# Peptides against a protein of PDB entry 3WG5: the designs that were tried, part 29

Target 1, 218 residues: chain A of PDB entry 3WG5
Amino acid sequence: LAKNIVYVAQIKGQITSYTYDQFDRYITIAEQDNAEAIIIELDTPGGRADAMMNIVQRIQQSKIPVIIYVYPPGASAASAGTYIALGSHLIAMAPGTSIGACRPILGYSQNGSIIEAPPKITNYFIAYIKSLAQESGRNATIAEEFITKDLSLTPEEALKYGVIEVVARDINELLKKSNGMKTKIPVNGRYVTLNFTNVEVRYLAPSFKDKLISYITD
Target 2, 218 residues: chain A of PDB entry 3WG5 as posed
Amino acid sequence: LAKNIVYVAQIKGQITSYTYDQFDRYITIAEQDNAEAIIIELDTPGGRADAMMNIVQRIQQSKIPVIIYVYPPGASAASAGTYIALGSHLIAMAPGTSIGACRPILGYSQNGSIIEAPPAITNYFIAYIKSLAQESGRNATIAEEFITKDLSLTPEEALKYGVIEVVARDINELLKKSNGMKTKIPVNGRYVTLNFTNVEVRYLAPSFKDKLISYITD

## One batch from the design tools (peptide; aimed at target 1 F125, target 1 (a further copy) P104)

Design b2_p14_3_s1 (made by RFdiffusion4, then SolubleMPNN; from b2_p14_3, 5 letters changed)
Fold by OpenDDE base, seed 1:
Formats: sequence, C-alpha cells, structure tokens
Structure b2_p14_3_s1 (fold): chain B 218 residues (1-218), chain C 218 residues (1-218), chain A 14 residues (1-14)
Amino acid sequence: as target 1 above (218 residues)
Amino acid sequence: as target 1 above (218 residues)
Amino acid sequence: MVIPIEPISFKTIS
C-alpha cells in the first residue's frame, strides 16, 4: 500500500543521459518508500531525443504516479520536456510557465542555424507524441501542432485545450487540486486515484554528481 | 503438439547481425519446447537492411507463431522494425508506441544529413514491404507509404488501417485479445489458430553477450 | 529536441 508520502524533486536543464539517471534515481527512491506519488518540478529547454524516450519509458514503468510540474514561474517544459510531460501520469503547470515547441532537429550548424530533421524523423515524432497524448487522454491534435507549428502554450491555454490537468501556484495548491484525480495513464496496469489527504511532503535533493553535471551543462 | 507455453523475450536497440542472433536463439528455444507461440517485445529505431531481411526469413521459417509486440509504451518499431513486424505471424502494439518510417537510406553524412538511397534501392524495398503486407493480409498501401511518405502511425491508426492486429497494454491483455486469432502468415504451411487458454508465460532473458552488446550499442 | 546523429535508420548495405 502506498504511504501518505509525496516526494518532490527538481530536474532542471537539458535533457541528457544524466537527466535520465536523475529521473531513475528519484523515482526509484519514491518507489522504495511506497510513496503516493512523486512530483518532478521540471524546468527544461529540451535536449536529446534518446534520453527523452528513455525517460518516458522510465516514467511509464514507475510503480507510483509521476506528476510532472512545470515550476517555478518562468520555467518551461520545452521540446523534450513536453514529451516527458505527455508521457507522465499527471501534468501541472505554474502560472508564468510554458509548454510546447517540440519540433525535432538534428542539431545546430557552426553558425548556430538549426539543422532540420528530415521528414522521416519528424513524422516519427509526430506519431510518437500523438501516441503519448492518445494514451493519456490528452489533446493529440495540439500534441501534433507542438511539432508541426512549433506551438507553445501558456498554462491556461494548455489546460483549456486538454494538454495538462492542473494549474497550480505551488506544491500545496497542486496537491489540493489533484487530490482525487485519476492518473492519465496506468500505474502497474491500473488507473490510480491520487490521495493527497494528510500527506507528508519529502523533498529529494540532487546528488553531488547531479549538482556537478548541472553546473557544467548549465 | 504445441504445449500451453508462451515465451516472451525482449529485443531492444538497433537491428544488426547480433539482433538476428537474438531472434534466432529465442525462436529456437521456443521451438525446442514446442511452445504455442513466442512474443517478442520489440523496441527498435531501425538498423541494417541485411540483418532485417535475415530476421524476416528466420521468423517465416519458425516452427511456431512469432508475435511481434511493440512494447513498452514509448517503444517503436521504426524502420527495419516495421519490416520485421510485417513479416511476422501477428503484430501487437502497446498504447504509446509507434510503427513506420521505413524509407531506406544509405547512411548519414559527416554533418548528420541523410544520404538518400537511389531510386533503384527505394523501389526494391517498396516492392519488398508491399510483398510482406500482401502475404500477411495487411495494408499494402500503407506499407508503401511507410516508405514513400515516411509515414509513422500510432497503435490506433495502425489497427484502424489494418497494419497491425492487436492493441494491448500488457502481455496478459495481448494473450486475451489474440486468443483464437489466426496467424497472418502460415506456420509450417498452415495458418494456426492461437490458443492462449491456460498458458504458462516464460520469459527469456538476454544472454550475457546480448547484454554486453546492448550496453555498447545503446 | 535534438536527435542523435543516428536516430532512426534503415540502412541498406553500402
């Protein structure tokens, strides 16, 4: 049985293999303690597609609900961050945050120009992001437009269009609003009703390695 | 007579000669035990055409039904993976997965750009993929478009368009839904009706060599 | 979103 514990951790910066390790570590800790959920405060401009896909898989394999919370105000779940959010059990955004801009690219040229992905790759990720949206009962049309139109949304827009589930100013409001909601994807094959009555909030700190890598990559 | 045993194995990563060895090993084990079927959980971005064609042949030569299951959520049967799926006895996809993007390429240039295949090669694989679709009673038009349009599909789309046979969240649902279905291609010259009543599920683990190669190539 | 240099490939034998 899940304990009345909710973990909160922060993931900030580019999505890389190290970010995967952070997700894995944080979720594993929360799983071990049979937490009711883990909230990941996410602030990312995007990153690597391979790492992103691995993170999505790790979230979907979680034994507990993983809530992606775009936080604090000014933060974004851009590019890879949007995919991660769409692959999670619940998405929340703080006012003043953004989500979207998911067009894949091959990289940047020497002059800083974007190297466009070929249609093969773009279409792959269109299918992928639509699949994530459909699986989670979120707006697949908007999900596609995150790529085809490079669309970005405010929290209010994202909520209105059925991309996210909650707008909340802080963790307390998030817990209050999401209490009693069902996860948008299954946990261990079942849709879980979140119970945030009388929960202990535990904050996970980044490891020394996490801090070092963040320092180097930021 | 086939025993009420179903094997499940995972193949993840690029399609290479080593992947062929994995397919061969897994199918051989299942054949030796006279299994009702083997389910291959497939997650691949693609790979080598030669290895792909060999894998297709190995599947078609199987003494037991080979079910390709694009799993877990977030996985894909991209490029070579689609061909493999189309060459199999049954295709299933989990929600949140994708299939398609089958245009052949010669490789990547130093700048990461795709080196396009000449028309001769492209046309060869159009004919090949259409043949696989036709033989299996799957949508040959869509199969061609996987190449010509670099199309990728969600599970729902793939099912709707007759590319795949089952959408299932997990192995249990897959077994339930596919029970009583006929294989899309023959096994030992006969179309087999799958019998998944009272089956024992046996998971095959990757060999040490398989793990090592996956670690190096991932 | 940055894609690895070899993200999705169907390579013919060169």
Scores: peptide ipSAE 0.030, ipTM 0.260, DockQ to the pose 0.094
OpenDDE base, seeds 2, 3, 4, 5: peptide ipSAE 0.029, 0.022, 0.023, 0.023; ipTM 0.238, 0.317, 0.254, 0.248; seeds 2, 3, 4, 5 fail the geometry check

Design b2_p14_3_s2 (made by RFdiffusion4, then SolubleMPNN; from b2_p14_3, 6 letters changed)
Fold by OpenDDE base, seed 5:
Structure b2_p14_3_s2 (fold): chain B 218 residues (1-218), chain C 218 residues (1-218), chain A 14 residues (1-14)
Amino acid sequence: as target 1 above (218 residues)
Amino acid sequence: as target 1 above (218 residues)
Amino acid sequence: MVVGIEPISFKTVK
């Protein structure tokens, strides 16, 4: 009996146009192989709003479930990473990770100080993040507070408040806990029940280009 | 008699954090050698607001005059490039180049359509671009229209409307025409009269890193 | 360094 395939890929660092390309490549591979799901191990301090919005759209257009897994311990889905997570079919976090801190900024000054976004930008992203939360049946009040209070949550808090679906120490625990869960948003117009019984885990490595860009942007 | 040194460097492509690094490197070299000025040959379709703002700040903090030269024919100082130009000590354009189209956007959707910026962002950048124009004694009304009308100008129009200072076919004509001009903003608190009599032109090449990043971001 | 929802891009003229 052909095992259900689950892909695992890592995305680390700032969210950029290249991060979109990584998401697109990884999801496309998993779609082509008719995988049960793809897990994206995410560790990001944030990044570009345009790239983030495109990533969210790419996830929502996926032919298969996309699971965002904030991993390993010490990782974060900060800022743009939170939006990406909220746009996904399932969110998991490892112990010792964080999510939130979504206040939009225009950037950093030369002295490293934050250039504040005008209130209209903030309001735009409040509406956007609340939309993502509502569409996924997650806590829209907390989603707003990720911006208005620059709130960050632990995995336990995020689970408790209905921001995420799973706290898991590793891929095996994630697969076990998420087995039989319904996706929080539709896949091809339907909410999918995840089947992680008798799965083969396949790891996708970064391309050479991925490694090179990561090296230059760090 | 030691010849006055003028550096020339090329910056091409999207305005990114790496473009800031290029500006910083080029200006630093010219500062260290006590150059009379540095000319940046600029050809950009635009880019990131944060990088743009940092570049403007770096130019304004320069110990020597920074001349933005939209070059060669067919080049543009589009969007972010216009802000950079307006933040500089002198703007020149070659025939067949353009400046303007400064309407801020959040980015591009997956289908290539523009994601519109909220009105507050637009208003923020209107205020910012008008400030740059006013500080440099350039046409603030046209600067605003670069956003509100998505206006683009030819070199002849830009000169006529007081957006730029020089139309020049090449570096030699630029040096000749700008000789004896005062900078449009101060250098070390003083408006500097450019001295391009008996100058040595030195070209700065992109670093290997510059070439690599350009190759990856294209 | 938490990079916020980073900057508004200016339109790249295609």
Scores: peptide ipSAE 0.033, ipTM 0.527, DockQ to the pose 0.822
OpenDDE base, seeds 1, 2, 3, 4: peptide ipSAE 0.037, 0.023, 0.046, 0.033; ipTM 0.309, 0.266, 0.497, 0.494; seeds 1, 2, 3, 4 fail the geometry check

Design b2_p14_3_s3 (made by RFdiffusion4, then SolubleMPNN; from b2_p14_3, 5 letters changed)
Fold by OpenDDE base, seed 2:
Structure b2_p14_3_s3 (fold): chain B 218 residues (1-218), chain C 218 residues (1-218), chain A 14 residues (1-14)
Amino acid sequence: as target 1 above (218 residues)
Amino acid sequence: as target 1 above (218 residues)
Amino acid sequence: MVVGIEPISFKTVS
């Protein structure tokens, strides 16, 4: 019996292999308890492409809906964070947050300058981000412009343009507004109608390891 | 009105950025003519991961079903070819063909030795190939073993284990056996039942550019 | 978003 439980967990900082472990751990806990969903409060400037893609896959493989919530006000789902959001079952943003700026880079030079990605890599990620948008029924044109124009959007713009599904000030408003929505991608091959009526909200704390890693990557 | 047309095109050789152009061109032609499907006769030892992923995305974005057909006998969908197949709407293999051997590499050293991919990259592609299998309702365990064991399968094994959908000796047998099958992934968000009753088969020839590129990459 | 500089390829050792 699906427990009327919604998990909430925070993922903050750079997207790394350790961030994948966080996503995996959080989603696994939610899966084990047959939660209605897990909400990931996301605040990231970006990070590694490989880790990002792994996270997207982990979300796509989730046995329960994964909602990416750009939170709190002042937070962003920048670069890799945008991809992760677009790969999720539902995107929400708090007022005063941002999403976008997805242009790939090869890294930073020793002098701190950006090493530009070759066109082949850029085109790959254009195709990738567009596919995520299309698979989730979100705005693929804007997804492309997140790269080609390094575009960033407000929550209001993102909602208007069909990039995200919900603008919410807090978890309670998110649950209220998303109640009855269908996931934008399937869960185990089926689109799920979210049911947040009479749910228990459970917060997951970062493990000691998670805290340590966040400290190192900040 | 969907024209009762099925296109058939060949893609042979290494998977490169130019191979993407071939896929794009072929699928675009089929889309423009509202074909029932396009069958890509695939014979590849593998190639570039970026190109492969772009091709997968192009297939996933197709307005018409894309069937990967490992053909003729003696052909393979090795490495990148397996990913492409798993990303498609239907996989068929001719007797005497093979699929698998998907372990990623960083490239070849100057002495011709393989530069092994770091665990992070390998794990990324494990997740990726498993996601393709899961999305298409195919055997994700075998998909993983294509990497972890560098496993290769015969058509009979691949069919038995639920990696592919059809073993067929030629296009006519393929059409016959796949008639009435549902695509393993959606077309424009919907699973399509293939209808190959009274279809016209049209063969697409490689462009001059395609031929030139194939010559260079062989 | 940082993409690994390392070329990723899939080739079967014939």
Scores: peptide ipSAE 0.074, ipTM 0.341, DockQ to the pose 0.205
OpenDDE base, seeds 1, 3, 4, 5: peptide ipSAE 0.026, 0.040, 0.034, 0.050; ipTM 0.254, 0.542, 0.424, 0.320; seeds 3, 4, 5 fail the geometry check

Design b2_p14_3_s4 (made by RFdiffusion4, then SolubleMPNN; from b2_p14_3, 6 letters changed)
Fold by OpenDDE base, seed 2:
Structure b2_p14_3_s4 (fold): chain B 218 residues (1-218), chain C 218 residues (1-218), chain A 14 residues (1-14)
Amino acid sequence: as target 1 above (218 residues)
Amino acid sequence: as target 1 above (218 residues)
Amino acid sequence: MVIGIEPISFKTIS
């Protein structure tokens, strides 16, 4: 069967266990239909480390390529979003978006102040984020600096430094530019060359549950 | 000046930032007096990872040997307490005490259920606890099993498997048995042979602040 | 990135 379908879905807001469910649902749908890929339009300020790590694992276990697309203009893949992106098969950003700011925290105090992570925890996530970068052939030094310097990059900078693969204004431009690119990590143990020639784009809507959760976390 | 003083202090209850302050205060007093060692009588069910890691660091930076003594009978060095012990210069246990049960958790839910740590966090602490064991020449396999199997050991088992160095009923027996032993980790970069011949034992009392905090966390 | 709702803890379930 001709792998001529690309799914597009949106994930917006804080990264939580519910966000994992969204990723899982979207990827599962795309897998079931033997899609060429799924593009996740991501806009997140960050969220929970546990959910983030589970999402990364789910992406890595995908039967099809998962492309993280920081979109629309004004969106960000901040903190947990950066980890997710670095764990994915391809990263794209729209102009006017950002990526980075990955310093882990233990949470917020009752007064809303940040509870700092101890050095050991910080070092763990430094090692983790570097591993994601290295596994995907992306800039591990910059990945580290996302934590140590709380660095945030523009799409142009991220592309220049080898953090991401594509800058694109919309889905059509993304498909055009990424056509023929190899995934930065394997799909089922093999690097895949993306084929976006004559593809059908299918948009996945959030479920009622997805909408409700997003409303509560905003 | 003859290093003929051994300090003894008690740390009981949950491991918190206040527990760190207790360790710091006690060790500082002993350092200022150029003590031969300080013995910390430890009885803890566990506590916070950040505080634990800071305590380990403080012990490792001590100018004098820090001996963790799980005491009295019925006491435990559980969870965070085990990490602290493994990071110390010498571990002793009284008969009827326990050590182990080191599986990390993210906390408790609103209903009181355990929030499990994601595998990545668990693996971090496996590596961490193994490093502590290896650095101190103690059983790294058992240290790992303190997490993976939630293993808890008796003093006799812990001694047999090379987790601890001494089983002692009281301070006098501890001093007698540990006399002439080398510290399991360096003091200021050098392994120290303990000299407990003709030592004066000085007990440190908890400060008013220490007592208040212990009361609140109980 | 928030590690958890509560700080990472080591408590034995009594």
Scores: peptide ipSAE 0.030, ipTM 0.282, DockQ to the pose 0.268
OpenDDE base, seeds 1, 3, 4, 5: peptide ipSAE 0.043, 0.025, 0.032, 0.029; ipTM 0.512, 0.400, 0.304, 0.246; seeds 1, 3, 4 fail the geometry check

Design b2_p14_4 (made by RFdiffusion4)
Pose (drawn by RFdiffusion4):
Formats: C-alpha cells, sequence, structure tokens
Structure b2_p14_4 (pose): chain A 218 residues (1-218), chain B 218 residues (1-218), chain P 14 residues (1-14)
C-alpha cells in the first residue's frame, strides 16, 4: 500500500473497438492498484475515429496519468495514434519513431485508392486536433499540419516544435527524464507532478486474445 | 426450357472488410458458373461506410443479378445494410424483418452515449442514399427518411412504399414471385428479366476464415 | 439492435 508503481502495457496495430477495450483494461488495472502512472508503448499505423475518440475520452477520465510512449524504434503513432498521443498526460518518443499524418479519410476503395472525406469533415478533425493540443498546451499549429500537410515528425523535431515532452530509448530512461514533470492535462481536476523515484515497474502482458486479434486485423 | 442456376449465400453481422470479401467471393463463384442470379440472405445491424460503398460498387460491377434477401425472420438490413439493398438488382424481405434506420453517427461512446455526425457527413449520405434509390427506381423520398427520421420499415410497408420488390417466406417463394421480374439496375448495361423457370438452387457454405471471424465476433 | 454507420477512419501509414 506504500509503494510507487508504474504499469507498462503494449498496444500495437490498427486502432479499433478492441483497442479501446485494451486501453480500458490496462488503465483500469493501474487505477485499481493506485499506480503513479501507466506507460503505454504505442505502435499504430492507423485506425478508426470512433475508437480513437473513445480512447482519448477514457484517458481524459483516467484516475492516473497516462504516458503515451511511441515505442519500439521504428514504431509510429500515425493517424489515430497521434490524437491518442495529443489527448494524453505526457508523450514520449523512442529514437527512430514517427508522429503525425492524421488526415481524416472515408477509407479505402476496391483499388486500395484513398477515399477522401468531404472538405468540411477535414475541418471537423482540424478543430478536434487543435482542441486536444490546446487543452494539453501543445503546438496546435503543427498539430493542424499533421492533417493539412500530412505532416509527420521525428522525435527530435516533435520535441523542438513542442508537440511531445520526452525523447527516451527505453522505459528506464523515460522514467528518469519525465520524473518531476507536470502532466499536460489534469488527473481528476489537478495537474500532477510525476514522482518516479524509487518506482516499481510492472509489465502487463498482452493476452492471447490481444495478440490473435491484432494478428488477424494485420 | 433451359436450366437456370441460382446461388444462395448467407452474410451476417457488422459490415466490414471481411464482409466485402464474402460478397466478392460469393459473387465471383456465381459469375464463373454463368448463374442466373445470386441471392444473399442478409442480416446486419450496420457497419463501416467504406466497406458498404465497396460492396455497392462490387454489386454494380457484377455480371449477374444480385438479389438482397433480408432473411431470416427477425433479421434486418439496418444502417449500412440498407445501402447494400438499395444498391442491388432486387430486394426481398421475409416476414418479420426490418429495413432502414440509417442516420450516420461517428460512433458510440463508453456510457451508451452517441458521437454525433457533423452535418456534412449527414448531407453526404442523404445524397448517396437518394442517388442509389433514384438509380434503382426505388422511393428516394422514403430512403431519405431512413436517415432524416431514422425511419425503419416492415416488409409489407417497404413494398407498399416502393423500396423493395418482393415479400417472401423462403427461397421457394422468392424465386416464384421474382420469376419474370426485371432487375432494378443493369447487369453489364442491360436490365435483365429474371428467368426462374426450371431452377437449380445451390447453397454456398461460408469458408473457414468466414466462420472463424464470426465465432470470435460471437 | 442497430449499429449506425461509422463513416470516418484514418489512413494507414507505412
Amino acid sequence: as target 2 above (218 residues)
Amino acid sequence: as target 2 above (218 residues)
Amino acid sequence: SVTKITPITFKTVS
């Protein structure tokens, strides 16, 4: 009961209804165990707007900070993952990862051709991504360009431009650098200082169902 | 005189990419065997827009008539399934089935809440559903109300209002009543008269991949 | 039950 606990979970692949269930399951475990924070290792090339908005909402309502960590090297928080990142308490990127490219689309034709959205819906997701950035004090100008210019950024660029808070190679480095940082959004109405000294790290294994479903959607 | 071959397939659940694959697989089989028609027993609560549009497109390119049959009793062709029906060559409904209820939403939230669709998406789908109805000679005024009023119809109401062509209890009654009917959309440029005199019915089983995906869904 | 259409998704990035 007198421990400092950080949970680490993994989320890979398309952001779908099932991805929401994962976020909710992992975050719920960390909440019930009074964790200092949960670190989500995120690698997503794309996903659905409705599951993305549900995840952002679940993070906003989280009783503990949620740190989105674009990891491992080569991972991306592209498309839906970018909103999830902008909607969270802290963003960290591992070297060689990517963030951005969030243009909303109606989906894919028989060809694999892109089915664009009506111009106004593009304006809707611009307003939504600007809102997430402003609510978290992040660079809304660049966030808008994730859509309008299909802008994508490396870790160092994302840090310079004020989109993320940490560049880290691993969990230990992430804990060291983010220790003492304020969360970019509140936890239960209060902006919180992260205490990662003398911390126990607990990894949450993805379930059989997680790995299988992810593989199938792949 | 001649033996006419009719294929029958079942398509159930949410409309997704796998559903497009089912439509493409079953239709290709019927085309290669020079079938008079393929009948799809459809039961769907809704699904994704891009897959629905890809299915409508696949049906438009079909070299043989595609008859959408809302079956069994208790089934519905709601939301995305309504567009598939309106985009097809002939629509049949079994007693106690439903069609309509197509108001678009961005999706469902955590607590029973619904994420509203911006007006542009709503107007976009109004134009699209009116267009499918107009192209097939079905009631565009009522089709709009599937969206603007979330209108849902019984089979008897759907026939009366000119949204569908046939009310049938089974495949036998469907072939009997639809024999001699012109298709509502062309097959390769010409409106085909359906010949169901001297008919061989062939049932298509769902594949291993079909069954697995749906068991996981159940 | 009816599930409404979900019209928006995001592009998959490589």

Design b2_p14_4_s1 (made by RFdiffusion4, then SolubleMPNN; from b2_p14_4, 9 letters changed)
Fold by OpenDDE base, seed 2:
Structure b2_p14_4_s1 (fold): chain B 218 residues (1-218), chain C 218 residues (1-218), chain A 14 residues (1-14)
Amino acid sequence: as target 1 above (218 residues)
Amino acid sequence: as target 1 above (218 residues)
Amino acid sequence: MVVGIEPISFERRE
């Protein structure tokens, strides 16, 4: 069946186990319809490491390309969001967005101060983020610095340094620019050339459960 | 100067960054006085991985043997406490205590359910706990099962399986039984034979800060 | 609010 559909879905807020459920649901729908790709419009300040790693794994298990699009302007793929992006088949950012700030933390003290992760945990996530970058042919040095320097980048910087693949203002520009690009990681064991010629864009709405969870975690 | 002092201190409750400060303070005092050893009476349900790893490192950097003693009866070295014990120079347990249950978690959901660590994190800690066991000449298979099976052991089981070195009812019995034992890990690069002949036992009290932190984390 | 990669905790709440 002709891969002529591109799904677009939004994931906004903290990365939690419920966010995993959203990713799983959205990707599953797109897989079932044999879509050309799914674009996830991502806006997150970060979240839980476990959910993040599960999401990365779910993306890598996808039967179709998963494009992370940091959108709209003013959005970020911060902390856990950066890992998710680096684990995806293609990263795009809108102008006025940000990516990075990936230092693992253990939580907040009662006074609201950040509790720093011990060096061993930090080193684990350094190795992990570098592996994601290396596997995707992205800048592993910058990926490391997202942790070691808590670095944040603009879309233009991220593109320049080889962290992301596309800067796009909207879905139409994203489709245009990414058409003919190879996925940065395999889909079913093969690198896929994206074909966005004559595609139908379908927007997925959050489920009632997704809406409820978003409300509870906010 | 004659190593004729054994310090005893208590660490009770959750393992946090403040628990690291307690370990550091207690070990530093014992180091400054050139003690034969310090015994830490440990009772913990677990805590944070970062603090745990820092504590393990601090123990391994100690200029004197650090003995983890799961005490009193009814106490546990659960989760993070097991890692700390496995990273120490000698482990003792009182009858009626427990050790194990080391499965890493990412936290609790809003409904109080445990959020499981992703396989990659679990595997990291499997490798870590096995390394602690191997370095200390303890049972690495059981150490792994503390995670994979969330196994908990009695003192008698832990001794039988080669996880711990001593079962003792009190400090006096501990000193008697551990006298002449070699540390399971090096002290300043050398395995030390414990000499508890004619030792003075000194109890360290928690600082005001230690008491305050214990109260806040409870 | 930037939520960092949340703690790997080993806490068993009773």
Scores: peptide ipSAE 0.026, ipTM 0.392, DockQ to the pose 0.390
OpenDDE base, seeds 1, 3, 4, 5: peptide ipSAE 0.033, 0.031, 0.025, 0.026; ipTM 0.502, 0.660, 0.487, 0.494; seeds 1, 3, 4, 5 fail the geometry check

Design b2_p14_4_s2 (made by RFdiffusion4, then SolubleMPNN; from b2_p14_4, 6 letters changed; failed a check: a repeat of another design)
Amino acid sequence: MVVGIEPISFKTVK

Design b2_p14_4_s3 (made by RFdiffusion4, then SolubleMPNN; from b2_p14_4, 8 letters changed)
Fold by OpenDDE base, seed 2:
Structure b2_p14_4_s3 (fold): chain B 218 residues (1-218), chain C 218 residues (1-218), chain A 14 residues (1-14)
Amino acid sequence: as target 1 above (218 residues)
Amino acid sequence: as target 1 above (218 residues)
Amino acid sequence: MVVGIEPISFETKK
């Protein structure tokens, strides 16, 4: 009997190999406790493509629903964060947040200028982001435009265009609005109807290692 | 009337953005002189995927045939070098050289260990290398195995399996054996029959910048 | 998205 438990964890900053470790740890804890879901409060300007792709895989391998929540107001799921969101079971955004701006880059020059990705890499990530959108029944055209037009959306726009599923001000509103929704991707091969009736909310704190790495990458 | 000129240039070391500049410069010189072809003597252990893809594009945009020649004996067209070769109009190898070992990596860890590419990236490059082989009428199965099996081939094996077109000991033998061959990919939309009858061989030296960068990247 | 600062490098094992 699944415990009526929902975990909440925060992931903030650049997407790195350490961010993968954070996702893995948080999801693993929630899996071990047979949680109804885990909500990841995400605020990221972007990060590494390799880490992003690993995170997406980890989410898709989860034994429980993983909800990406762009939170708090003023936060963004930019670039890598958008891919992670599109690879997840449900996307929520708080008012005053943003999603998109997914153009791949190779890095920064010594002067801080963006090194553009070659067309082949860009095309790969267009195909990849579209696949994430299509697999989750989300707007693949907008997903493409996150790259081709460097498009960023408000929560209201993202909801309107079928990029996300929920706009919520806080965890309680998120739970209320998402209750009874089906996951946009399968959990262990099955689409799950979220049951947030009489749930216990448990917050996961970052580990000491998590705090240290976030400090170094800032 | 195309001058009966064949340019020869050397590209050695890691494939970088600077290596792209070298390819671009050398091909541009040969194009401006309406050369019959340019032969690039290639010896590389590998390098950056972005630079590699840009080089392939530059070769495919060439107004003249670009021949990749794995030379001298002991040289390799490893990893990125294999992709470049497969993207070219003709591949030649000297005896005692190698081609292959194309598994993509994300880089090296602090301890020098290889960071494996996620499956999605590996699959992308499998598709990419197969496309290069197929477009050039070369062995796409072997091209895939350059990644999946980390396969390396001798010139004799590569010729036998239809990966390359010529085994040659030197430039003169290369010109002799490749005379009358059709390019494996089009030049300006047309397959070209190589005409190396009564050709002048011109060697291009690395620029001062080329020498300096090679020294820094070594 | 920074496609790995670390170049998708095709380096052969040294």
Scores: peptide ipSAE 0.027, ipTM 0.290, DockQ to the pose 0.284
OpenDDE base, seeds 1, 3, 4, 5: peptide ipSAE 0.073, 0.048, 0.026, 0.067; ipTM 0.589, 0.562, 0.483, 0.603; seeds 1, 3, 4, 5 fail the geometry check

Design b2_p14_4_s4 (made by RFdiffusion4, then SolubleMPNN; from b2_p14_4, 5 letters changed)
Fold by OpenDDE base, seed 2:
Structure b2_p14_4_s4 (fold): chain B 218 residues (1-218), chain C 218 residues (1-218), chain A 14 residues (1-14)
Amino acid sequence: as target 1 above (218 residues)
Amino acid sequence: as target 1 above (218 residues)
Amino acid sequence: MVVGIEPISFKTVS
């Protein structure tokens, strides 16, 4: 019996292999308890492409809906964070947050300058981000412009343009507004109608390891 | 009105950025003519991961079903070819063909030795190939073993284990056996039942550019 | 978003 439980967990900082472990751990806990969903409060400037893609896959493989919530006000789902959001079952943003700026880079030079990605890599990620948008029924044109124009959007713009599904000030408003929505991608091959009526909200704390890693990557 | 047309095109050789152009061109032609499907006769030892992923995305974005057909006998969908197949709407293999051997590499050293991919990259592609299998309702365990064991399968094994959908000796047998099958992934968000009753088969020839590129990459 | 500089390829050792 699906427990009327919604998990909430925070993922903050750079997207790394350790961030994948966080996503995996959080989603696994939610899966084990047959939660209605897990909400990931996301605040990231970006990070590694490989880790990002792994996270997207982990979300796509989730046995329960994964909602990416750009939170709190002042937070962003920048670069890799945008991809992760677009790969999720539902995107929400708090007022005063941002999403976008997805242009790939090869890294930073020793002098701190950006090493530009070759066109082949850029085109790959254009195709990738567009596919995520299309698979989730979100705005693929804007997804492309997140790269080609390094575009960033407000929550209001993102909602208007069909990039995200919900603008919410807090978890309670998110649950209220998303109640009855269908996931934008399937869960185990089926689109799920979210049911947040009479749910228990459970917060997951970062493990000691998670805290340590966040400290190192900040 | 969907024209009762099925296109058939060949893609042979290494998977490169130019191979993407071939896929794009072929699928675009089929889309423009509202074909029932396009069958890509695939014979590849593998190639570039970026190109492969772009091709997968192009297939996933197709307005018409894309069937990967490992053909003729003696052909393979090795490495990148397996990913492409798993990303498609239907996989068929001719007797005497093979699929698998998907372990990623960083490239070849100057002495011709393989530069092994770091665990992070390998794990990324494990997740990726498993996601393709899961999305298409195919055997994700075998998909993983294509990497972890560098496993290769015969058509009979691949069919038995639920990696592919059809073993067929030629296009006519393929059409016959796949008639009435549902695509393993959606077309424009919907699973399509293939209808190959009274279809016209049209063969697409490689462009001059395609031929030139194939010559260079062989 | 940082993409690994390392070329990723899939080739079967014939």
Scores: peptide ipSAE 0.074, ipTM 0.341, DockQ to the pose 0.202
OpenDDE base, seeds 1, 3, 4, 5: peptide ipSAE 0.026, 0.040, 0.034, 0.050; ipTM 0.254, 0.542, 0.424, 0.320; seeds 3, 4, 5 fail the geometry check

